Peptides against a protein of PDB entry 3JWR. Designs and how they scored, part 132

Target 1, 323 residues: chain A of PDB entry 3JWR
Amino acid sequence: TRELQSLAAAVVPSAQTLKITDFSFSDFELSDLETALCTIRMFTDLNLVQNFQMKHEVLCRWILSVKKNYRKNVAYHNWRHAFNTAQCMFAALKAGKIQNKLTDLEILALLIAALSHDLDHRGVNNSYIQRSEHPLAQLYCHSIMEHHHFDQCLMILNSPGNQILSGLSIEEYKTTLKIIKQAILATDLALYIKRRGEFFELIRKNQFNLEDPHQKELFLAMLMTACDLSAITKPWPIQQRIAELVATEFFDQGDRERKELNIEPTDLMNREKKNKIPSMQVGFIDAICLQLYEALTHVSEDCFPLLDGCRKNRQKWQALAEQ
Target 2, 298 residues: chain A of PDB entry 3JWR as posed
Amino acid sequence: TRELQSLAAAVVPSAQTLKITDFSFSDFELSDLETALCTIRMFTDLNLVQNFQMKHEVLCRWILSVKKNYRKNVAYHNWRHAFNTAQCMFAALKAGKIQNKLTDLEILALLIAALSHDLDHRGVNNSYIQRSEHPLAQLYCHSIMEHHHFDQCLMILNSPGNQILSGLSIEEYKTTLKIIKQAILATDLALYIKRRGEFFELIRKNQFNLEDPHQKELFLAMLMTACDLSAITKPWPIQQRIAELVATEFWEQGDQVGFIDFVCTQLYEALTHVSEDCFPLLDGCRKNRQKWQALAEQ

## One batch from the design tools (peptide; made by RFdiffusion4, then SolubleMPNN)

Design b2_p9_7_s1 (from b2_p9_7, 4 letters changed)
Fold by OpenDDE base, seed 5:
Structure b2_p9_7_s1 (fold): chain B 323 residues (1-323), chain A 9 residues (1-9)
Amino acid sequence: as target 1 above (323 residues)
Amino acid sequence: GFLEGLGMF
């Protein structure tokens, strides 16, 4: 395609030029092509292209395929969300120095997972999918969308000309797919809530050990969530703008719940309860976000900007809630 | 549930 030709022929700027190592990164000013270039840079600078012998054209095609399989009519859970999740992963790996704690296969899997974790997202949560009796709800009982996202990821990885993992051994391939699946499934906040206590307790007791396979898996799950929620850590103007996108998507779901299901939406998804957004954000930060970024900062102090950003945004939301 | 009362992102 013309898009592929343009991407494959383009000079890929440095990570410094692209600012993709910054925790304060924003994609708002970037074209789709530039987001793809950023993605190439992430793979390159993490040594994934070299170590796994990725063909440049295949990587380009894969990136474009992933981007294409996000819906354009979804306000928040689109390519830009996936891209920002991957960028936060890259920043955490590089600037946050998490790279030094992980294997190349784990890094490969996490980056693919971050980009793929919301593939074909429909702008509605698992609760809506269940209540609407969508065909996907017949396939999976829990983490319905996350299973679908992984299925989409696997479909793309196996598509002709998109096989970025073709340079891996059979065992490396199996390992990578396992980690990708686990990472995508971990983005279900319901699973995060179930598992986070174990992680926090290990940190609190100074018993956290990444050499333990179970703890490694747990950490990768927490890291995925930290990147998925990273909008909460962004500078306030970026935070506000992303919150508007999320609110739009949630209100769209709420409107559909009223119209299609005859259900009164929760306050979070109720357009009429817009005035509760600041207080709900404070509650969300306190209940979900702060402890996660605190724990991540204990694993690597260089991740502090995420925690600091989260704390600053809590203050901003609290100030709005008091008005 | 509990998740439904949480905020955005």
Scores: peptide ipSAE 0.140, ipTM 0.849, DockQ to the pose 0.254
Fold by OpenDDE base, seed 2:
Structure b2_p9_7_s1 (fold): chain B 323 residues (1-323), chain A 9 residues (1-9)
Amino acid sequence: as target 1 above (323 residues)
Amino acid sequence: GFLEGLGMF
């Protein structure tokens, strides 16, 4: 395609020029092409292209395929969300110095997972999918969408000309796919809530050990969630804009819940309760986000900007809630 | 559920 030709021929700017190492990164001003260039840079600077002998054209095609398989009519859970998740992962690995704690296969898997974790998202949550008796709800009982996202990820990875993992041994390939699946599934916040207590307790007791395979898996799951939720850490102007996108998507679901399911939506998804957003954001930060970024910062102090950003945004939302 | 009472992102 012309898009592929343009991407494959383009000079890929440095991570410094693209600012993709910054936790404060914003994609708002970037074209789709620039987001793809950023993604190439992430793979390159994490040594994934070299270590796994990725062909440039294949990587370009894969990136474009991933981007294409996000829906354009979904307000938040689209390519830009996936891209921002991956960028936060990159920043956490590089600036947060988590790269030094992980294997190349784990890094490869996390980056692929971050980009793929919401593939073909429909702008509705698992509860809606289940309640609407969608065909996907017949295939999976829990984490319905996350299983679908992984299925889409696997489909793309196996598509002609998209096989970025072709340079891996059979064992490396199996390991990578396992980690990708676990990472994508971990983005179900229900699973995060279920598992986070173990992680926090290990941190609290100073018993956290990345050499333990179970604890490693747990950490990768927590890291995925930290990147997935990273919009909450962004500078306030970015935070506000992203919150508008999320609210739009949630309100669209709420409207569908009324129309299609004949139910009154929860406050979070109720367009008429827009004024509750600030207080709900404070609650969300307190219940979900703060402990995660605190724990992550204990693993690596260089991740502090995520925690600091989250704290700052809590204050901003609190101020709005008091008006 | 529990998640439905939380905020966004």
Scores: peptide ipSAE 0.132, ipTM 0.847, DockQ to the pose 0.258
Fold by OpenDDE base, seed 4:
Structure b2_p9_7_s1 (fold): chain B 323 residues (1-323), chain A 9 residues (1-9)
Amino acid sequence: as target 1 above (323 residues)
Amino acid sequence: GFLEGLGMF
């Protein structure tokens, strides 16, 4: 395609030029082409292209395929969200110095997972899928959408001309897919809530050890959540703009819940309760976000900007809640 | 559910 030709022929700017190492990164000003260029740079600077012998054209095609499989009519859970999740992962690996704590296969899997974790998202949560008796709810009982996202990820990885993992051995391939699946499934916040206590206790007791395979898996799950929620850490103007996108999507779901399911939506998804957003954000930060970024900062102090951003946004939301 | 009573993102 013309798009592929343009991407494959383009000079890829440095990570410094693209600012993709910054935790404060924003994609608002970037074209779709520029987001693809950023993605190439992430793979390159993490040594994934070299170490796994990725062909440039195949990587370009894969990126475009991933982007294509996000819906354009979904306000928040689209390509830009996936791209921002991957950028936060990249920043955590580089600026946050987590790269040195992980294997190349783990890094490869995390980056693919971050880009793929919401593939074909429909702008509705798992609860809606269950209550609407969607066909996907017949396939999976829990983490319905996350299973679907992984299935889409696998489909793309196996598609002709998109096989960025073709340079891996059979064992490396199996390992990578296992990690990708676990990472995508970890983005179900219900799973995060279930597992986070173990992680926090290990940190609190100073018993956290990445050399333990179980603890490694747990850490990768927590890291995925930290990147998926990273909008909460962004500078306030960016935070507000993203919150508008999330609100739009949630209100659209709430409208559908009224119309299709004949239920009153929760306050979070009720456009008539938009005045509750600031207080709900404070509650969300306190219940979900702060402890995660605190724990991540204990693993690597260079991740502090995420915690600092989260704290600053809590103050901003609290100020709005008091008006 | 509990998750729906939380905030955004």
Scores: peptide ipSAE 0.140, ipTM 0.848, DockQ to the pose 0.263
Fold by OpenDDE base, seed 3:
Structure b2_p9_7_s1 (fold): chain B 323 residues (1-323), chain A 9 residues (1-9)
Amino acid sequence: as target 1 above (323 residues)
Amino acid sequence: GFLEGLGMF
């Protein structure tokens, strides 16, 4: 395609020029082409292209295929969300100094997972899919959409001309797919809530050890969630704008809940309850976000900007809730 | 139910 030709021929700017190592990064001013260039830079600077012998054209095609399989009519869970998740992962690995704590296969898997974790998202949550008796709800009992996202990821990875993992051994391939699946599934907040207590307790007791395979897996799951939720850490103008996108998507779900399911939506999904967003954001930060970024900062102090951003946004949302 | 009472992202 012309898009592929343009991407493959383009000079890829440095990570410094693209600012993709910054935790404060924003994609608002970037074209789709520039987001793809950023993605190429992430793979290159993490040594994934060299270590796994990725062909440039294949990587370009894969990136464009991933982007293509996000829906354009979904307000938040689209390519830009996936791209920002991957950028936060890259920043955590580089600026956050987590890269040296992980294997090359783990890094490869996490980056692929971050880009792929919401593939073909429909702008509705698992609860809606279950309540609507969607065909996907018949295939999967738990983490319905996350299983679907992984299936889409696997489909793309196996598609002709998109096989970025063709340079891996059979064992490396199997390991990578296992980690990708676990990482995508970990983005189900229900699973995060279920597992986070173990992680926080290990940190609290000073017993956390990445040399333990189980604790490594747990950490990768927590890191995925930290990147997935990273919009909450962004500078206030960015945070506020992204919150509007999320609200739009949630209100669209609420509207569908009324029309298709004949139910009253919760306050979070209710367009008429927009005034409750600030207080709900404070609750979300306290219940979900703060402990995660605190724990991540204990693993690597260089991740502090995520925690600091989360704290600052809590203050901003609290001030709005008091008006 | 718990997640539905939380904020966004």
Scores: peptide ipSAE 0.138, ipTM 0.849, DockQ to the pose 0.259

Design b2_p9_7_s2 (from b2_p9_7, 3 letters changed)
Fold by OpenDDE base, seed 4:
Structure b2_p9_7_s2 (fold): chain B 323 residues (1-323), chain A 9 residues (1-9)
Amino acid sequence: as target 1 above (323 residues)
Amino acid sequence: GFLEGLEMF
């Protein structure tokens, strides 16, 4: 395609030029081509292209295929969200120095997972999918959308000309796919809530050890969630804009719940309760985000900007909730 | 509940 030719022929700027090592990164000013260039840079600077012998054209095609399989009519859960999740992963690995704690296969899996974790997202949550009796709800009992996202990820990885994992051994391939699946599934906040207590307790007791395979798996899950939620850590103007996108998508679901399911939406998805957004954001930060970024900072102190950003945004939302 | 809605983040 013309898009592939343009991407494959383009000079890929440095990570410094692209600012993709910054926790404060914003994609708002970037074209789709520039987001693809950033993605190439992430793979290159994490040594994944070299270590796994990725062909440049294949990587370019894969990135464009992933981007194509996000819906453009979804306000928040689109390519830009996946791209920002991957950028946060890259920043956590590089600037946050988590790269030094992980294997190349784990890094490969996390980056693929971050880019793929919401593939074909429909702008509705698992509860809506279940209540609407969607065919996907018959295939999977839990983490319905996350299983679908992984299926889409696997489909793309196995598509002709998109096989970025072709340089891996059979065992490396199997390991990578296992980690990708676990990482995508970990983005279900229900699973995060279920597992986070174990992680926080290990940190609290100073018993956390990445050399333990179970604790490694747990950490990768927590890291995925930390990147997926990373909008809450962004500078306030960026945070506000992303919160508006989230609210738009939630209100769209709430409108559909009224119309299609004849139910009253929750406050979070109720357009009529827009004035509750600041207090709900404070509640979200306190219930979900703060402890995660605190724990991540204990694993790597260089991840502090995520925690600091989260704390600052809590203060901003609290100030709005008091108005 | 509130947490179920949060799964969309």
Scores: peptide ipSAE 0.096, ipTM 0.860, DockQ to the pose 0.231
Fold by OpenDDE base, seed 3:
Structure b2_p9_7_s2 (fold): chain B 323 residues (1-323), chain A 9 residues (1-9)
Amino acid sequence: as target 1 above (323 residues)
Amino acid sequence: GFLEGLEMF
């Protein structure tokens, strides 16, 4: 395609020029081509292209295929969300120095997972899928959408001309796919809520050890969630804009719940309760985000900008909630 | 209800 030719022939700017090592990064000013260039830079600077012998054209095609399999009519869970998740992962690995704590296969899996974790997202949560008796709800009992996202990820990875993992041994390939699956499934916040207590207790007791395979798996799950939720850490103008996109998608679901399911939506998905957004954001930060970024900062102090951003945004949302 | 919406983040 013309898009592939343009991407494959383009000079890829440095990570410094693209600012993709910054936790304060914004994609708002970037074209789709520039987001793809940023993605190439992430793979290159993490040594994934060299270590796994990726062909440049194949990587370009894969990136464009992933981007194409996000829906354009979904307000928040689109390519830009996946791209921002991957950028936060890259920043955490580089600026946060987490790269030094992980294997190349783990890094490869996390980056692929971050880009792929919401593939073909439909702008509705697992609860809606279950209540609407969608065909996907018959295939999977738990983490319905995350299983679907992984299936889409596998489909793309196995598609002709998209096989970025062709340089791996059979064992490396199996290991990578296992980690990708675990990482995508970890983005189900229901699973995060179930598992986070173990992680926080290990940190609190000073017993956290990445040399333990179980604790390594737990950490990768927490890191995925931290990157997935990283919008809450962004500078206030960026945070506000992203919160509007999230609210739009939630309200779209609420409108569908009224129309299709004949139910009253929860406050979070109720367009008529837009005035509760600030207090709900404070609740979200307190219930889900703060402890995670505190724990992550304890694993790597260089991740502090995520925690600091989250705290600053909590203060901003609280001030709006008091008005 | 709050947690149900959080699954969309």
Scores: peptide ipSAE 0.089, ipTM 0.857, DockQ to the pose 0.252
Fold by OpenDDE base, seed 2:
Structure b2_p9_7_s2 (fold): chain B 323 residues (1-323), chain A 9 residues (1-9)
Amino acid sequence: as target 1 above (323 residues)
Amino acid sequence: GFLEGLEMF
């Protein structure tokens, strides 16, 4: 395609020029082409292209295929969300110095997972999918969308000309797919809530050890969630704009819940309750985000900007909730 | 309730 030709021929700017190592990164000013260029830079600077012998054209095609399989009519869970998740992963690996704690296969899997974790997202949660008796709800009992996202990820990876993993051994390939699946499934916040207590307790007791395979898996799950939620850590103007996108998608679901399911939406998804957004954001930060970024900062102090950003945004939302 | 909405983040 013309898009592929343009991407494959383009000079890829440095990570410094693209600012993709910054936790404060914003994609708002970037074109779709520039987001793809950023993605190439992430793979390159993590040594994934060299270590796994990726062909440049194949990587370009894969990135464009991933981007194409996000819906344009979804306000938040689109390509830009996946791209920002991957950028936060890249920043955590580089600036947060997590790269030195992980294997190349784990890094490869996390980056693919971050970009793929919401593929074909429909702008509705698992509860809606279940209640609407969607065909996907017959395939999976829990984490319905996350299983679908992984299936989409696998489909793309196996598509002609998109096989970025073709340079891996059979064992490396199996390991990578296992980690990708686990990482995508970990983005189900229900699973995060179920598992986070074990992680926090290990940190609290100073017993956390990445050499333990189970604790490694747990850490990768927590890291995925930390990147997925990273909008809450962004500078206030960015946070506020992303919160509007989230609210739009939630309200769209609430409107569908009224129309299609004949139910009254929760306050979070109720367009008429938009004045509660600041207080709900404070509640979300306190219930979900703060402990995660605190624990992550204990694993790597260089991740502190995520915690600091989250704390600053809590203050901003609290001030709005008091008005 | 609150947790069901959190799946959207």
Scores: peptide ipSAE 0.098, ipTM 0.860, DockQ to the pose 0.229
Fold by OpenDDE base, seed 5:
Structure b2_p9_7_s2 (fold): chain B 323 residues (1-323), chain A 9 residues (1-9)
Amino acid sequence: as target 1 above (323 residues)
Amino acid sequence: GFLEGLEMF
C-alpha cells in the first residue's frame, strides 16, 4: 500500500527527537505516520529489531496492521490509546530503568502486548458485552474483551507479511506468545484488583524478587496496568483532555445502556452526572492508581515521574471537586 | 458500583 511504502521509506527520527522517553509525552500533535515512526523507534531502541532479526518492511506492515485493527469510531480505546500505552512502556523501560530488570523476550512481549492490548475494542466494557448477550460473551466467561484482543493480536502476528516473530526459535516464540497473552489479559482491571494486593504486600514487606517466576509474572501484569492507566500521570492539560475522551466513551456506553438495555447507567457512565467527574477521578486515583505507582516507584525510583504526575492530577481534580 | 465501570480503562 501507499501507506506502507511511505512508512518503510521514511527516516526514523531518534527517541530524543520524538520525545518518546518522556513520561510527559503527548501524541496529540502527531500524525498517524509519526505514531508509526515512534513505534519503529521503540522496537529499534529496545534492540528488538536486531536481536530478533526483524525485517523492516515486516515490522512496518505489522504496525500498520495493528493500527488498522483499532476502530476509528471509539472515543478512547483506539490506536492512540494503544500507542500511548506502548510509549509509557517504552519510557518505563528506558527512563524508568525497568529494561535492566527484564529479558529481551519479556520486553518484546510487553511492547507487542501494549500495542495490541485493546485491538478491535468496541467502546464498551465487559459488563456491557455480557448484558447485551454479545456473541463474544458466549466464547469467554471472564475478561471477554481481553481474550478477544489477544485473538486479534495472534491473528495479526500470523498474517502473511506481518510475522515479526519469524526470527524467533520455536521455544522463544512460545514463550513470547505466553507472555503476550498474560500481559493482555492483565489489562482487565478486575484481574488487577484481584492480584494487586499480593504485589503491594511483597513490596511492603521488602520481599519482592524478580528472580522468582511467579513474582516476575505478577510484576509484568502490574507494569502493563501502570502503562494502560498512565494517562492519569500526564501533565494536567493532557490528563484533562484524555479524561474527556474517557468520559465521552463512558457516556456513549451509558446512552446505549439506556436505549438498548433499558437500564439506568452508573454515575460514571451517566451523562447527566458529568458534574461528578472530578470527584470520580479523585476516587479512581485513590482506589486504583496511587498505590500502583507508589509500588512501581519502589521497584524503580526512576519511575517517580508517574507517581508525581498522579499526585499532581489528584490535587487538580480535588480542587475541581470542591467547586 | 464505581469500580465496575473502571473495566473500560
Scores: peptide ipSAE 0.093, ipTM 0.860, DockQ to the pose 0.222

